# Ledger of designs, part 20: peptides against a protein of PDB entry 9IZ0

Target 1, 345 residues: chain A of PDB entry 9IZ0
Amino acid sequence: ITCLGSNGHTYKQLVKGGNDDLRQDAVMEQVFEQVNGFLRSYRKTSQRNLSMRTYKVIPLALKTGVIEWVQDTIPLGEYLDSAHKVYHPKEWSLSTCRKLIAEKQMEDLETRLKVYDLVCRHYRPVFRHFFLESYADPVQWFTTQTNYARSTAVASVLGHVLGLGDRHGQNILIDKTSGEVIHIDLGIAFEQGKKLPVPECVPFRLTRDVVDGMGITGVEGVFRRCMEFTLETLRREEDSLLSVLEVLRYDPLFSWLISPLRRMKKQKMQLENFNQPESGNITTDASRDPKIQRNNVSGESEAERAILKVRQKLSSTLSVEASVGELIRIAQDPSYLALMFCGWS

## One batch from the design tools (peptide; made by RFdiffusion4, then SolubleMPNN)

Design b1_p9_2_s3 (from b1_p9_2, 4 letters changed)
Fold by OpenDDE base, seed 4:
Structure b1_p9_2_s3 (fold): chain B 345 residues (1-345), chain A 9 residues (1-9)
Amino acid sequence: as target 1 above (345 residues)
Amino acid sequence: DVLEEILDA
């Protein structure tokens, strides 16, 4: 829809209807706004304008809302598929890569690593071209690439700490004006991505294309340092962040667990993206709204477990540098990326 | 150091 603002400007808005509870997105955006407050409060993060890019979510009903249409954005995965066809027209298609990974999904780690390496050799990174194509001015190029690395660092730390799942290239927007990343579809949080049919085993998305966008330094320099400053800030504000999450513990509208319906929807989307024929035994008895007796007790125990995991991720047992170093290592580890739905780009 | 300050600016 297009809305006329009180300022006389027209704004495109996305009306989302269906099984996606936009209240999850709205709550996560509120958490990001609080974290952005923390990032503004500390010199190391405020000097670099470190922030999680946010978008407005207005839940209208249990299954309907309005999402801000972020103007001048492109999904990372859309750009990468397009750019890969331009820059590497002799390499494999994304569909070929997906097929080969899917065919080996049930195989051992060694076999999956061999297929992942094979895919990586036939599907090279291209995301550096986003900055080279979009910004003819060297200052604008440098600024936008820096903004990308900074925003990716913030999103990576927050994504890890909050356990954001479903971080595929369609759920990460690139702002064409600033180079900043915008994370969307926030309804898989608190490590519920590990409960997906293809479990998420990386702390955040740091694939070869995500790194290629950082330029010649890759993860070293701006990205690593901005992760460190972000994590340092979150550790200082641990009690404040946990207090925000404790408010959500008592929100009867917030779901600490992935809903069975959302899990099934994501399962279907994963299978469709692999071109796997529906094994006909998914009786879509969509008609029985299971009276999920929200045993409030089970929700509270899962909220407590989620908050405990956030606290553990903010632990000062390791230095900020050691913690960030390990996160970067795990996020780039082929042994994890080979297990992912799309770990090669 | 100086390059990090320029990249960090």
Scores: peptide ipSAE 0.016, ipTM 0.593, DockQ to the pose 0.364
Fold by OpenDDE base, seed 3:
Structure b1_p9_2_s3 (fold): chain B 345 residues (1-345), chain A 9 residues (1-9)
Amino acid sequence: as target 1 above (345 residues)
Amino acid sequence: DVLEEILDA
């Protein structure tokens, strides 16, 4: 739909109806706005304009809502599939790579690592070309690449701390004007990604193409430093962040657990994506939600466990630098990436 | 370092 704002501007909005619970997305966006407040208040993050890019979500009913249409964006996965065909037309297709990974999904780690390495050698990173194509001016090129590294760093720390899952290339948008990342479909949080059919074993998405977009310094430039400043801010504001999350503990609409339906939908999509090229058709399969009687007692215990895990991730037991160093190491570790769907891209 | 100082300025 298109809405006329009180400011005289027209806003395109996406109306989602059917089976997607937009309440989780709306809650996570509210958490990001609070965190953006902390990032603006702290000198080291404020000077760098560090923020999580947000989008407006208005839940209207249990399974219907309005989402802001983020203009001038492209899904990372859509860009990468197109760019790989242009820059590396003799390399393997994404479908070939997916098939080879899928065929070895039940094999041992050593076999899966060999297949991952083989796929990586025949599917090289291309995301650097996004910046080279989009920005002819060297200052604009550098600024947008820096904005990408900064926004990816913020999203990586927040994604780890809040345990964001389902961070595939279609759930990460690139702003073509600023170079910033925008994370969408936030309904898998608090480590519920580990309960997916392919468990998410990395703290955030830091694949070869995500790193290639950071330019010549890779993770050792702007990205690492901005992760450090973001984590330092979140550690300083731990009590404030935990207080925001404690409000969600008492929200009867928030689910600290992945719904069985969402799990089944993601299972079906993962199985289909192993057999077919990603047709970006979000098939809203109208499967009837069985009224899961949420045992309220189980929800409170899961919320408490989630908040305790957030507190544990904000622990000052390790330095900020050591903590960020370990997160970056794990996020790039082939032994984890080889176990994941599309861990090479 | 130097480029972050230019963008922090």
Scores: peptide ipSAE 0.016, ipTM 0.572, DockQ to the pose 0.512
Fold by OpenDDE base, seed 2:
Structure b1_p9_2_s3 (fold): chain B 345 residues (1-345), chain A 9 residues (1-9)
Amino acid sequence: as target 1 above (345 residues)
Amino acid sequence: DVLEEILDA
């Protein structure tokens, strides 16, 4: 829909209906705004304008809402699929790569690693070209690539700390103006991604194409330092962040558990994406919502476990540098990436 | 800004 604002500007908005609980997205966006407050208050993060890019979510009912249409964006996965066809027209298609990984999903780790390596050799990174194509001016190229590395670092730390799941290329937008990343579809949080049919074992998305967008330094320099400054800020503001999450513990609208329906929808999408190119408009008919008796007791125990896990991730037992170094290592580990649906791009 | 970004790189 297009709305006329009180300022006389027209805004495009996405109306979502059906099985998507936009209340989780709205709550996570509120957490990001609080974290952005912490990032603005700390010298090392404020000097670099570090922030999680947010979007407006207005839940209208249990399963309907309005989402801000982020203008001048492209899904990372859409850009990568297009760019691979342009820059590597003789390499394997994304569908071929997906098929080969899927055919080996029930095999041992050694076999899955061999197939992952084979896919990686026939599907080379291209995301560097986004910046080279979009920005003819060297200053704009450098600024936008830096903004990408900075925003990806913030999103990676927050994604790890809050246990964000479902970080596939369609749930990560790139702002064509700033180079910043915008994370969407925030309804899998607090490590509920580990409960998906394909468990998410990485702390955040740091695939070869995500790294390729950082330029020649890769994960070193801007990205690593911005992760360190972000984690240092979150450790300093641990009590403030935990207080925000404790408010959510008592929010009857927030779900600490992945809904069985969302799990089934993701399972179906994973199975359908093995057979068809991503035409993202699967309106699944909403007719069988079993009344999940939310046992309040199970919700409170999962909330307590989630908050405890956030506190553990903010622990000062390791240095900031050691913690970030280990996160970067795990996020790039082929032994985890080979187990994912699309760990090669 | 650009100089700090070069020092961060």
Scores: peptide ipSAE 0.018, ipTM 0.602, DockQ to the pose 0.227
Fold by OpenDDE base, seed 5:
Structure b1_p9_2_s3 (fold): chain B 345 residues (1-345), chain A 9 residues (1-9)
Amino acid sequence: as target 1 above (345 residues)
Amino acid sequence: DVLEEILDA
């Protein structure tokens, strides 16, 4: 829909209806706004304008809401599929790569590593071309690539700490004006990605294309330093962040668990991606809500476990540099990436 | 700012 604002500007809005709980997205956006407050208050993060890009979510009912349409954006996965066909037209298609990984999904780690390495040789990174194509001025090119590395660093730390899942290329938008990343569809949080049919084993998305967008330095320089400053800020504000999460513990509308319906939808998508391209708006009329007796006792115990895991991730047992170094290592480790869903690469 | 981050890298 298009709404006329009281300021005389027209705003495009997406009305979403269905089985997705937009309250989860609205709550995560509120957590990001609080974290953006911490990043603005700390000198090292404020001087670098570090922030998580947010969008407005207005839940209207349990299964309906209005989402802000973020203008001048493109999904990372849409750009990468298009750019790969232009820059590497002799390499394998994304569908061929996904098929080969999926065919070996039930095999041992050694076999999955061999297939992952083979796919990587036949599907090379292209995301550096986004900045070279979009920005003819060298200062604008460098500024937007820096903004990309900075925003990706903030999103990587927050994504790890809050245990954000489902970070595939369609759930990450790129702002064409600033180069910043915008994370959407926030309904898998607090490590519920580990409960997916193919468990998420990496702390955040740091695939070869995500690194290629950082330029010649890759993860070294701006990205690593901005992760360090972001983690230092979150460790300093641990009690403030935990207090925000404790308010959610008592919100009867917030779900600390992945819904069985969302888990089944992801399971079907993982099985159907063996046979068809992603164009299906499957309006599955899942009108049979099984009366999941919300045993209140199970929700409180999951909230407590989630908050405890956030506290553990903010632990000062390791230095900020050592913690960030280990996160970057794990997020790029082929032994973890080869275990991911075929659509993750 | 951006130039200092290049010089400290």
Scores: peptide ipSAE 0.018, ipTM 0.606, DockQ to the pose 0.201

Design b1_p9_2_s4 (from b1_p9_2 with S7D S8E)
Fold by OpenDDE base, seed 3:
Structure b1_p9_2_s4 (fold): chain B 345 residues (1-345), chain A 9 residues (1-9)
Amino acid sequence: as target 1 above (345 residues)
Amino acid sequence: SVLEAIDEA
């Protein structure tokens, strides 16, 4: 839909209806706005204009809402699929890579690492080309690449602390004007990504293409330092952040657990993304509903557990530098990436 | 570096 604002500007909006709960997205955006307040109040983060890019979400009903249409953006995965065809036309297709990873999904770690390495050799990073082709002015090129590294650093720290899941290339937008990242579809939070059919084993998305977009320094320099300053800010504002999350504990609209419907939908999408339709009737016998023992863990007990995990991630037991160093290491570890859906791009 | 100068400014 297109809405005329009281300011006379016209805004394009996405009306989302169906089975997707937008209340989770709206709550995460409110948490990001509070965190952006903390980032603006702290000198080290405010000087760098560090922020999580937000978008407006207005839930209208249990399964219906309005989302801001983010202008001048492209999904990371859409850009990468196009760019790989242009810059590496002799390399494997994304579908070939997905098929090979899927065929080995049930194999041991050693076999999965060999297939991951093979895929990586036949599907090389290209995301640096986004900046090189989009910005002819060297100052604009450098500024936008810096903005990308900064925004990715903020999103990586927040993604880890809040346990954001489902961070695939279609849920990460790139702003073509600023180079900043915009995270969308925030309905998997507080480590519920570990409950997906392909469990999320990394703290945030730091794949080879995500790193290639940072330019020649990779994760070193701007990205690492901006992660450190962001984590330092969140540690200083721990009580403020936890107080915001405690309000959500009492929100009857907020779900601390992934819904069975969302889990099944993501399962189907993951399976469909692994299986190109060879025309074989894979009757996915949906009848193997694993009896998810509804352990009657009250929603309050899951909220308390989620808040406790946030507190643990903000602990000062390790220095900011040591904590960020370990997060970057784990996020890039082939032993985790080889277990992930699209861990190579 | 120029990177540090932009990150410190």
Scores: peptide ipSAE 0.016, ipTM 0.514, DockQ to the pose 0.753
Fold by OpenDDE base, seed 1:
Structure b1_p9_2_s4 (fold): chain B 345 residues (1-345), chain A 9 residues (1-9)
Amino acid sequence: as target 1 above (345 residues)
Amino acid sequence: SVLEAIDEA
């Protein structure tokens, strides 16, 4: 739809009607707006204009809402698939890589690492080309690549601290004007990504293509420094952030648990992204879901565990530099990336 | 497209 604003400007809006509860996204966007307040108040982050890119989400009903149309964006995964075909036309397809990883999903770590390394050799990074293609002016190129590294650093710290899951290439948009990242589909938070059929094992997405977009310095340039400044700000504002999350503990509309329906939907999407339609009757024998004892862990006990986990991630036990160093190490560790749905790109 | 990403999300 197109809305006329009170300022006389017209805004494109997406009306989403579907199966997903936009209230989760709306709440996470509110948390990001509060964090953006902290980032504006702290000198080291304010001087760099560090922010989490947000979009307006207006939930209208349980399964219906209005989402801001983010103009001039592309999904990271859409760009990477197209660019890989252009720059590496002799390398493997994304479907071939996905198939090989899926075929080894139940194997030991050593076997999965060998397949991950094999995939990595036949699917090389291309995301640096986004900046080289889109920005002919060297100042614009440098500015947009810097904005990308900055926004990715903020999103990486926030994604870790808030335990954002399902950070695949379709859930990360790139702004073609600014080079900034926009994270979408925020309904898997507070480490609920570890409960997915393919558990999230990394603190945030820092795959080879995510790093390739940072340019020649990779993680050791703007990215690391902006992660450090962001984490320093969040540690300083720990009590303020925890107070915002405590309000959500008492919100009956906020779910601290992944819904069984959303888990099944994401499971189906993951399986469909692995399954080319070979006509085999995969009887989804739903019987092998281990009896997760539905301990009626009250939503309150899950909220309390989530808040405690946020506090633990903000702990000053390690320096900011040591904490960021460990996060970057884990996020790039092949032993974790080989376990991911798409850890190679 | 952003629409496809939002529908797949």
Scores: peptide ipSAE 0.000, ipTM 0.376, DockQ to the pose 0.023
Fold by OpenDDE base, seed 5:
Structure b1_p9_2_s4 (fold): chain B 345 residues (1-345), chain A 9 residues (1-9)
Amino acid sequence: as target 1 above (345 residues)
Amino acid sequence: SVLEAIDEA
């Protein structure tokens, strides 16, 4: 829909009706706004304009809401699929790569590593071309690539700390004006991605294309330093961040558990991608809501475990540099990436 | 590095 604001501006809005509860997205956006307050208050992050890009989510009911339409954006996965066809027309299709990984999903780590390496040799990174195509002026090119590395660093630290899952290329938008990343569909948080049929085992998305967008320095430039400053800020503001999360513990509307419907939908998409690559809009008829008796006791214990896990991730037992170094290592490790869902690459 | 100086400026 398009709405006329009281300021005379027209705003595009997405009305979502469906099975997904937009309250989780709205709450996560509120947490990001608080974190952006911490990043603005600390000199090292404020001087670099470090922020998590946010969008407005207004839940209207349990299954309906209004989402801000983020202007001048493209999904990362949509750009990459198009760019690979242009820059590497002799390489394998994304569908072929996904099929080969999926066919070996039940095999041992050694077999999965061999297939992952084979796919990597036949499907090379292209995301550097986004900046080279979009920005003819060298200053704009450098500024937008820097903004991309900065925003990716903030999103990587915050995504690890809050345990954000489902970070596939359709849930990450690129702003065509600033080069910044916008994370959408925040319905998998607090390590609930580990409860998927194929567990998420990396701390955040740092695939070869995500690194290729950082330019010639890769992770060893602006990205690493901005991760360090972001983690330093979050460690400093640990009590403030935990206080924001404790308010959510007492919100009867917030779910610390992945919805059984969302888990089943992800399971079905993971199983159907073994047999047919067709992008069928599976309207799963939601008529069988099993009355899972929400034993209130189970929700509180999962919230407490989630908050304890956030505190553990903010621990000062390792230096900021050592902690960031280990996160970057794990996020790029083929032994972890080869275990991911075939749609992760 | 030159990149540190540019990110600090």
Scores: peptide ipSAE 0.014, ipTM 0.496, DockQ to the pose 0.573
Fold by OpenDDE base, seed 4:
Structure b1_p9_2_s4 (fold): chain B 345 residues (1-345), chain A 9 residues (1-9)
Amino acid sequence: as target 1 above (345 residues)
Amino acid sequence: SVLEAIDEA
């Protein structure tokens, strides 16, 4: 829809209707605004303008709401698919790569690593070209690439700490003006991504294309430093962050668990992305409501477990540098990326 | 490093 603002400007807005509870997104955006407050209060993060990019979410009802249309953005996955066809027209298609990974999904880790390595050799990174194509001025190119690395660092730390799931290339927008990342579809949080049919094994998305966008320094430049400063800020503000999450514990509208419906929807989307439509009537007799035993794990027990996991991730047992180093290592480890739905780009 | 000076600038 297009709305006329009180300022006389027209704003595009996305109306989402359906099984996606926009209250989850709205709550996560509120958490990000609080974290942005912490990042502004700390000198090391404030000097670098470190922030999680946010967007307005207005839940209207249980399953409907209005989302701000972030102008001048592109989904990372849309850019990468288009750019890969331009820069590497002789390499494998995204569909070929997905098919090969899917065909080996049930195989051992060694076989999955071999197919992942094969896919990586036939699908090279291209995301550096986003900055080279979009910004003819060297200063603007450098500024936007720096903003990308900074925003990706903040999003990576927050994504890990809050256990943000479903961080595929369609749920990460790139701002074409600033180079900053915008994370969308925040309805899988607090490590609920590990409960997906393809479990999330990485702390955040740090695939080869995500790294290629950081330029020649890769992760060892602005990205690592900004992760360190962000994690240092979050450790300093641990009690403040936990207090924000405790408020959500008592919010009857907030779901600490992935809903069975959302899990099934993501399962279908994963399967549909692997299967070309052979027109086989899979009459999924949806009538077998699996008696998901309501394990009366009170929503309170799952909230407590989620908050405990956040506290554990903010632990000062390791230095900031050691913690960030381990996160970067795990996020780039082929042994984890080979297990992902799309770990190669 | 040069990279530190660039990120502080």
Scores: peptide ipSAE 0.016, ipTM 0.522, DockQ to the pose 0.464; fails the geometry check

